# Peptides against a protein of PDB entry 3S8F, part 205

Target 1, 157 residues: chain A of PDB entry 3S8F
Amino acid sequence: VLTLFVAVPSLMTAFTVAASLEFAGRLRGGRGLFGWIRALPWDNPAFVAPVLGLLGFIPGGAGGIVNASFTLDYVVHNTAWVPGHFHLQVASLVTLTAMGSLYWLLPNLTGKPISDAQRRLGLAVVWLWFLGMMIMAVGLHWAGLLNVPRRAYIAQV
Target 2, 166 residues: chain B of PDB entry 3S8F
Amino acid sequence: DEHKAHKAILAYEKGWLAFSLAMLFVFIALIAYTLATHTAGVIPAGKLERVDPTTVRQEGPWADPAQAVVQTGPNQYTVYVLAFAFGYQPNPIEVPQGAEIVFKITSPDVIHGFHVEGTNINVEVLPGEVSTVRYTFKRPGEYRIICNQYCGLGHQNMFGTIVVKE

## One batch from the design tools (peptide; made by RFdiffusion4, then SolubleMPNN)

Design b2_p21_7_s3 (from b2_p21_7, 15 letters changed)
Fold by OpenDDE base, seed 3:
Structure b2_p21_7_s3 (fold): chain B 157 residues (1-157), chain C 166 residues (1-166), chain A 21 residues (1-21)
Amino acid sequence: as target 1 above (157 residues)
Amino acid sequence: as target 2 above (166 residues)
Amino acid sequence: MEPGKVVYDLLVALANALAAA
């Protein structure tokens, strides 16, 4: 029970971020239950990157609860499941947030806006990164559930 | 205007916080459901059993690989396994099909893994501690033991074999 | 030297280098 209480502050933080996104989307003219999502600045890689990171963080966070659960961890511990979790948390959220930060920071520090070509390239980079990461993460989690061992180059299945 | 914006933000936050709490309970419920319906093969934490890693090779039940498999009942065996850099002993481990096998696994050197393919046996092996795993092999054949915890330069080649005889 | 200023200056230098590339 105490271990699961660690999830409370994390969930509070995550959903306050979601609240901020909803507010921002509605300020940008989004209406309805989901219309605010479309109104967000999806043409800006500085925005898209961390948001995609957040999306990857959701299943990763759920996996964190699994990994922290004694009985469930026995099933997944030291299997390919664990690297899958890491790639969602670190290589998705953290990395994409870093990428997004750069797309904001560089223009801000130089005082020069990024070119349209750079913007489009940035969007391509973060979307491709996210796609690849999701494919890999799903594969690793699936392999983990099939009892593929971690830190081994071979598996029965 | 700033005050209105602040109130709006708070309203959204309250809604999402309520949702977050609801999701927390959903997750707990899902875990409970999973445990209730999928408890087969779950090994609970047992009593801590300790051994001196500096002497485990010289004395005690792990010292002689030829004496590692001990029959404790008509269809029950205890197997004393050492995981070391870089292998397992005994190797192969020979056990009969259908017998209840209790593996007592420890390490004389560093932390290793004991992952048996085709089974749900997957434990870390710590020097100074004895890992206990109970399993019954229903199918005869060879089962590969894989070290899934990095243990040094030869980690990737650290394998063992369990031979289940008819 | 102020650590914050050093970091800022390095970031600006890096940003300019990256922007020029």
Scores: peptide ipSAE 0.022, ipTM 0.752, DockQ to the pose 0.014
Fold by OpenDDE base, seed 4:
Structure b2_p21_7_s3 (fold): chain B 157 residues (1-157), chain C 166 residues (1-166), chain A 21 residues (1-21)
Amino acid sequence: as target 1 above (157 residues)
Amino acid sequence: as target 2 above (166 residues)
Amino acid sequence: MEPGKVVYDLLVALANALAAA
């Protein structure tokens, strides 16, 4: 039960980030309940990448609650579910954040802005990465629920 | 400045805080739903049982694979299983169909997994600790035991078999 | 020695190499 309390600070962190995004979107002219989302700089891979990471982190966080639950962990532990979870956390959030950070850091370090071609390529990369991670994560979670074991080359299904 | 920005963001934080709390309750509800629908309200639990991994092979109920299956009552058995590098004993484990089986699983060496295909039996096996799992095999046949915890170079080949007899 | 400067210089060098590629 105490382990589930980890969800509280995690959600607090999440809504703080979300609040910052909403503020930024509204500063950029977005209005209404969801208009601020469209106003965010979706043309910048330095922004898109970590945001996509955050989006992937949401189901991962939900899975974290499952994995941290004593009773539910019995079902999913050491199945494909587990790598599905941390691939959302590491291969999605952390990796995409790292990718996005490069698109911010490199121009700052070199003093040279990225070209439009590099920007477009960056957008393609992060979106494709996100898509691939979502497909893989869904597959792993699904397989895990079908009792496909982790760290094994063979499964009943 | 940072202070002004913080005050501005604070208004949005209140809304998202409410949403976060709502989602927390949604997650709790989903957990409850999952427990109700997928576990039939049964939550296995037991007390920690310890054993000396350095002597478990020489003495006690795990020492002799031929004595590993113990009838404890009418249609009730306890099976003392060792998971080791790299296999299980006894192997095969022979149990009757329809009997209530209590598996007592431990390891003499490193951490292993005990994952029985076609069942919900899936536990880690720690040296010095006894894992207890209760299960009733309703269908006769062979059930493969898979080690799903990395235990060394032979991990990928570590398998066992449970034979359920009619 | 300024380890922070060393790291920064290495990052700049890496960035420039990546930008040139």
Scores: peptide ipSAE 0.021, ipTM 0.749, DockQ to the pose 0.014
Fold by OpenDDE base, seed 2:
Structure b2_p21_7_s3 (fold): chain B 157 residues (1-157), chain C 166 residues (1-166), chain A 21 residues (1-21)
Amino acid sequence: as target 1 above (157 residues)
Amino acid sequence: as target 2 above (166 residues)
Amino acid sequence: MEPGKVVYDLLVALANALAAA
């Protein structure tokens, strides 16, 4: 019930964020239908992390609608699908957003900017994290569709 | 300058909002399609039934595991199953191959899962409610019942068996 | 009325309309 109630506002919020990104990218010199994406600061882990989180949230959000749908939930409920959904929502969006926030917060609190090495390491961390999360999420959703149960150490497959 | 920026933002927002609405309708259409084609898994076969979890073990159709399997018609059976901490009864559940089986499952204690491997049977079992699932086993053999809802310290070992006989 | 039921009923109605078309 709650998921369905927040579906529309969440979509509106997500796409307004996307609109803001487009605007920012165009301000940074990006042109064309997709050129604004490349113009965004992909060299900053404080930016990359939450954006990757948002990307992970897209399939997760769609999955939320599935999980909250009566008929579709009969297929996925209490299967590995559900943890897959959680890992997209929490371990991708929330975690990466938190990571990105820290990359901004810590330098400001300490008054010390991050070194170039730290920046590069940060980029590696968030990209690898995202990659790992996508692999795991795809695997869990796939397993869920194969009716692998959650909260069980035994699977039929 | 501020006015120009505002107009630019509005233009982008309009486009993205239109896209968002389109995506919303796509999702709704997908759900509608699923409903229309009936591609979902096992759907409850009966109306919501209530039972007293405090007495379900002492009286009623769940009280005696030996009488849990009831033939209701030609090639039709009702099986009264209890999911409890930590197992299922009857165990094993014996049913004929090809018969239409109506499982009526409830719990005397806490919420459990009823997930039958090799099938699309997967329901939660709530104390005080009866879960009704209809299924026909086409292949003989043993089917394991797994609890997929955490129910306590013994949750991981909570298994049952359905034996489908030729 | 339960909001979830309302949504479900609307979806079912939509599905039926689509199926009937």
Scores: peptide ipSAE 0.005, ipTM 0.724, DockQ to the pose 0.029
Fold by OpenDDE base, seed 1:
Structure b2_p21_7_s3 (fold): chain B 157 residues (1-157), chain C 166 residues (1-166), chain A 21 residues (1-21)
Amino acid sequence: as target 1 above (157 residues)
Amino acid sequence: as target 2 above (166 residues)
Amino acid sequence: MEPGKVVYDLLVALANALAAA
């Protein structure tokens, strides 16, 4: 149980970010329980990408707690579960954050705004990336629970 | 007013912090529930046993694969298994159905995995340490051992077999 | 050469190249 306290700083950070998002959404006119979400700038890939990364990070974080638990780790260790966790944490959050940061960085570096076409394409890319990551992650976690081994080209199931 | 804005932000942070703590407790509760309801088949952590990986092939219970399966009691066996680059010894491992098998697994070279398909046996095998796993095979047949820890160029082909005899 | 400037210049060059594509 003590190992679970390692998750506290990460949770605090994550939910602080969430708090910032809620505040921003409400500043943009969002009201109610979910209205603030709709008010966020979902038309900006620089915003959407890292937020989608954060969403993927949620189940990944939960998985981190599982992986850090002695008894539960015995079930999932060295199965496809672990790559599933990695893809949520790295290929989702980190990668999408990097992708999103480019949509901020490139215009600033070049001094040129992105075109509307580029913006729309960017949105499509990050959403498709997120969707693909979620499908793959769910599949890997599922396979892991079915005892599909990690680092093997064969599986019983 | 900057102060008012900061105060508002803090309020949201407090709310989300409360949520975070609640979720933490949910996770703990889920773990507790899982442990309470799914205790069967859980292999508890045992006493750490050490071995010299440099001599394990030459002397001791792992040295002779012909003597790897040791009957320790009625319907009880200990199997001394080496995981090495790139295979397992003995191979096949022959054990009787319904017997309590204690696997003592170690490595003379690098870290390997010991994953037995169709079972919950899945352990890391570290040079210098002995992994102990207890299992009873209820069904006769062949069970494949898979190395699920990268151990070198031949890792992908590192397999073993447990033959459970009636 | 300042390492930071070198990195920055490379990033700008890369950004411009990407923007031109």
Scores: peptide ipSAE 0.027, ipTM 0.764, DockQ to the pose 0.013

Design b2_p21_7_s4 (from b2_p21_7, 14 letters changed)
Fold by OpenDDE base, seed 1:
Structure b2_p21_7_s4 (fold): chain B 157 residues (1-157), chain C 166 residues (1-166), chain A 21 residues (1-21)
Amino acid sequence: as target 1 above (157 residues)
Amino acid sequence: as target 2 above (166 residues)
Amino acid sequence: EEPGKVVYDLLKRLALELFAA
């Protein structure tokens, strides 16, 4: 039970970020329970990328709790579940945040705003990345639950 | 207004923190539920048993593969398994169907994995430590042992076999 | 809707380029 308390700081941070998003959405004119989400700047890849990363981090974080559990780790350890977990954490959150940072940084460094075409392409890239990552992550977690071993080219199923 | 913004942010933070705490309890509850309903799948960790990896090949119960399978009682066996770069010994491991098997697994060199297909046996094997796993094979046949921990250049080819006899 | 539209438009464009070539 004490192991699960490790998740408390991470959850606090995550939901503080969520609170900031809600605040920002409401400042932008969003109303109601979900209207603030629609009011966020979804037309900006610099915003969309890290937010999608955060969304991927949610199931990854939940998986982290599972992996940290003494009893549940016995089930998932050294299976395809583990790479499913860290792909959500690193290849989703970290990578998408880095991608989003580039969409902000490059225009500022060059002194030139991105074109509309570049903006649209950027949106497509981050959404496709997110979609692919989610498909892969679900597949890896599923395979892990079916006892497919990690670091092996063969599987029981 | 900075004060107004600060107050608003705090209000949202409090709400989301409450949600965070609720989710924490949900996770704990899910773990508790899983443990309560799937107790048969939980193998308790044994006491830490240590061995000298530098001598484990020369002396002791792991030294002779021909004597690795030891009958400890009626329908009870202990199997002393070495995971090494790059294989397992004994290979194959022959055990009877329906018998309670206690695997005592260690390594003379580096960390290896011991994953038995068709079973819930999946442990890491550390040099200097003995991994203990208890299992009863209900079905006869061949079960492949897979190394699922990177152990060197030959890791991908590191396999063993358990033969369960009727 | 916008993200979906962007992806759809991209895929459509790619498909057209592959089959119109």
Scores: peptide ipSAE 0.005, ipTM 0.757, DockQ to the pose 0.021
Fold by OpenDDE base, seed 3:
Order: C-alpha cells, then structure tokens, then sequence
Structure b2_p21_7_s4 (fold): chain B 157 residues (1-157), chain C 166 residues (1-166), chain A 21 residues (1-21)
C-alpha cells in the first residue's frame, strides 16, 4: 500500500504555489529562469514572511518523509531531529505565515498603511527570524543524527 | 484576464512537476546517505510481544531485579528491564563486554523512553508491550540510560546506568 | 557493510513505501 500517498496532494499544492509565484514574478517584469524571482515584491514583509516560510518548509517536508518512513523514523525518533523538524514546519512556515498575515491584516483593518520605517523593521524581523530558525534547525537535525536525545537536558555529545 | 492567467499558471506546472520530482529524489538520496554515514544505524525490531502492565511487577521475568540478567548462551544474555516513573530496574544493569545482550523492556505505568548514550539503542517503552533490542557492547564502562519521552514531573531526572565489565 | 549498499537498500525500501501497494 502507498504509505506516503498523502504526499501527492501536498506536492500538487507546491506545484501550484510555485507556478503562481513564477507567474507573478513574470507579470512584474521578470524574465528568464531566475529573473522572475528577483521581480517578486521582496520589499513587502507580508510577502517575504510566508515565502521564507515556504522555503523552510521544503527541507521540513523532506524530513516529514523521513519521519513517516518506518525504518528511517527508527533512527531519528525521539532525537533532536524531531524538534528540528517541528521548528521548520511550525516555527518557520506557520509562524512566518502568521507574521506575514499581520503585516497585511493590520493595515487593512485599521485603514492605516504601515510607514516605511515599520516596513523596514518588518523585513528585518522576518529575515532575522528565518535566519535564526534555519541555524537552529540545522543544528537540531545535526544533533539528532549524532543521537542527541529529545526531551533531555543532557547528552553525551 | 483570469482565464488567461489560469492557463499560464497551468503551463508552468509542467516544469515545476518535473523539478519537484527530481528534487524529491535528490532529497531522499541525500537524506539516506546522511543517515547511513552519520548515524549509529537502525536496530531491527523484534516480534510484537504483549504483557499485562498491571501484573508485570508481581510475576514474570521483570518481577525480580536480582534475576533480571539471564544468561541464555556462552556469550549471550537477556536483560529484563522495567522503565517506570521515575527510573529503571534493574539499576545498574551489569553486563559483560563483548556479549550479545537482548534487552526486553516494558513499563508498568506510562510510556517511557529508553535511550542508551553511546549506542544506537533508542526505543519507546509502552505499557503492555515488550520492546526488544539487541546490542553488543564493545567498550567497557558506564552507559547512561535516558528517558526521552515525557512521562511526568520526574521525567528530567529519570536515568539509569548500564555497567559493562571487562 | 559498504556505504553504497546501505544507501541503496534505504532508497529501495523508501521507494517501496512510497510507490508500492
């Protein structure tokens, strides 16, 4: 039986998101294989935050496949690997999407646009958050592979 | 035009489909390689074995910690371990270096972890189920057992020791 | 065992879990 069949709808969603981003970038004047990426609105924290979340979700999704695999999960289960996975999925995608949503929602609800200073601060926040999350996630995954236990304050390594 | 936009998006999906599938295999390969080369490896699970958690302390091979280590061959032992709130029994577990050890681990109360530092032994211990792990200690010394599954207020202090003698 | 064989076996098992009924 297809154990990982649930990944198929997720991949289909990823295709749609990626296609939408490429289309949007090309509409904004981007050309070539990568020019459309540069054309996306990277000056808007409401855009940058969820996109960074999506980027973090990619390795997290790969980890999900590992965690869902019976034999591979035995290696990583209850090690620091698992928290690393969680931080990519929840603290990256979900949290950054929520953060980005606020940058859109609050101006629309209040009718007051954000200032340039607030915009720049917002960009700094989401980029720093992403950077910190990636560093921590890499560390946790690495520690997990070195058999550092989850839910313990002490480890051999 | 929404219809035109929809068609355009669909056109890009063909490329992204191929790319995504390729990346999927790349990631799987990389992860597999990393796990194979940088982890202690996978320990094969034994067959499913059940016990009654309400009586495991009173009768059977887990009841007496003094008889928990059973020699089953010239260089083979079975160790019956209880993980409970909040410790392990027996503690310490004494085994000889170089012997093949089969751990039979269960719990009388809640789910615990059995993570042995310096080894690839890492299993959850469920009440009513016996976890079986086979391992040979190549180096003498003390190996700490860590509970890596939250089991209550004393979880953080739940440790055991395996003493491997020369 | 050989690293290549280990990787192959893991990939094969994962492929079976992913695509086999």
Amino acid sequence: as target 1 above (157 residues)
Amino acid sequence: as target 2 above (166 residues)
Amino acid sequence: EEPGKVVYDLLKRLALELFAA
Scores: peptide ipSAE 0.005, ipTM 0.749, DockQ to the pose 0.032; fails the geometry check
Fold by OpenDDE base, seed 5:
Structure b2_p21_7_s4 (fold): chain B 157 residues (1-157), chain C 166 residues (1-166), chain A 21 residues (1-21)
Amino acid sequence: as target 1 above (157 residues)
Amino acid sequence: as target 2 above (166 residues)
Amino acid sequence: EEPGKVVYDLLKRLALELFAA
């Protein structure tokens, strides 16, 4: 009940953020249904990181609804599916948001802007992190559907 | 300027909120579809049954592992299983192939898992509560029981075996 | 895509630096 209760405001928040992104993209010259996406500041790791986190949160959020369903949870509960869900929510969204925040915070704390090299390195870090998290999450979810148990070092498959 | 910006933001917000609501219905539909098409193998929760974890080893159907497997019908058995730190009782559990097995599982100490490989049996075992699971083994052989709920230092080594005889 | 190019370029650079000791 609690999960379903928070699901609605979470979706509202997520798509409100998307609305803000669309507005920003259009202000930056983006046109059409999807052109505004390309117009967003993808050259800034402080922007890219939390956005990638949000992208990872989409399947994670869907998984949350699945986990909250009694019948569906029976299939996935205490399997590798659950760690997969956690890694999308915590290791992707929360962690990438924190990483993105650092790319904004550190320059402000030091009073020095990041160099172009540091910017590029930051972009590489967050994209590689996202890619790794997606690979691991897909693997864990798949393993979970194959009934690989959580908190066990061995499995039938 | 501020008014124009506000108006524009509201327009996009309304659109995305509508999309959000649509997605909510999609998720509900997906749940409904899954419930309708993937009902096979789902074991619904039974009636809440309680036991005293402090005396379950001393008296009652879990007290004697030699009496843990009880034939309740021509092709029906009840198996009283204890999950404890760190193992299962009885071990092995011997049951006939093709028989309907009702597992009654409880714990005398802490929360454990009862995950039987190759089956849909996957339940948490709480002290003071009895978990009931029904299953019919169609294939003979050995099925490993795995504890998938952390229960202490020996958790990773907590295994059991179900032997299904022809 | 720019992100892919950035990752590729940096990985290539790192690889070259590692092999160059």
Scores: peptide ipSAE 0.006, ipTM 0.731, DockQ to the pose 0.020
Fold by OpenDDE base, seed 2:
Structure b2_p21_7_s4 (fold): chain B 157 residues (1-157), chain C 166 residues (1-166), chain A 21 residues (1-21)
Amino acid sequence: as target 1 above (157 residues)
Amino acid sequence: as target 2 above (166 residues)
Amino acid sequence: EEPGKVVYDLLKRLALELFAA
């Protein structure tokens, strides 16, 4: 009940962040309905990481509503669905946000900017991490819907 | 200009808020549709029943595994199951094909899972509470019970078997 | 039950769960 109640303000907050991104993109010269997306600093891992985290958080958030619903929880509870949800929320959003924060924080603390090589490596890490998390999350959600239990190393499916 | 920026931000926020609300409805609709058309029926939860986990092994319907399967009607059975560290009692559980089975499951120790492979039976078992699940096995054979709630060092090896006889 | 009714009931229940807590 509490989780479902929190879903509304959380959704509002998430899309308010998206509004901020649109504004930022337009300030950077983006035009049109989608041009602002391309104008965002996709060359900066400190930006890309948390944004990818947010993208992963969208299906994860929807899954959170499912997990908290009395009727729907009967289908997904204690199945591989739940780990799939966690990997989107924690291993994607939280982890990628932390990674992004590090890419910003470390240069500022040391006073040394990251090299171009480090920047490119950071981008690769973030994108690969996101890709891996999406594959795993989709697989876990799928397995969960097939009634594969969590916390079990064997399943009959 | 700060004023212009604020107006622009507000406009974008309004648009995205509208979008967010629309997406909320879409998600709810999709979930409801999926549940209605692509999922097996939800097993109704019974009334909340309480039991003393400290005495459940000593007295009552869970105390004797030989008497755990009780015929309550011509084609109806109640099975009193204990989930414990680390197994299930009785094991195996023998029931006839096509009979309506009411599982009454509880735990004498810690929280366990009761997940029957090949079925939609999947409940948590809490000490002090009785989980009630109604199911009819249409196919004969062996159905494995899996613990899907961490319960200790032997959790991964905690299995039971339901044998459905013709 | 009719699929439409099932969906409606589920939606109503979800709405209540979201806003009635």
Scores: peptide ipSAE 0.007, ipTM 0.721, DockQ to the pose 0.031; fails the geometry check

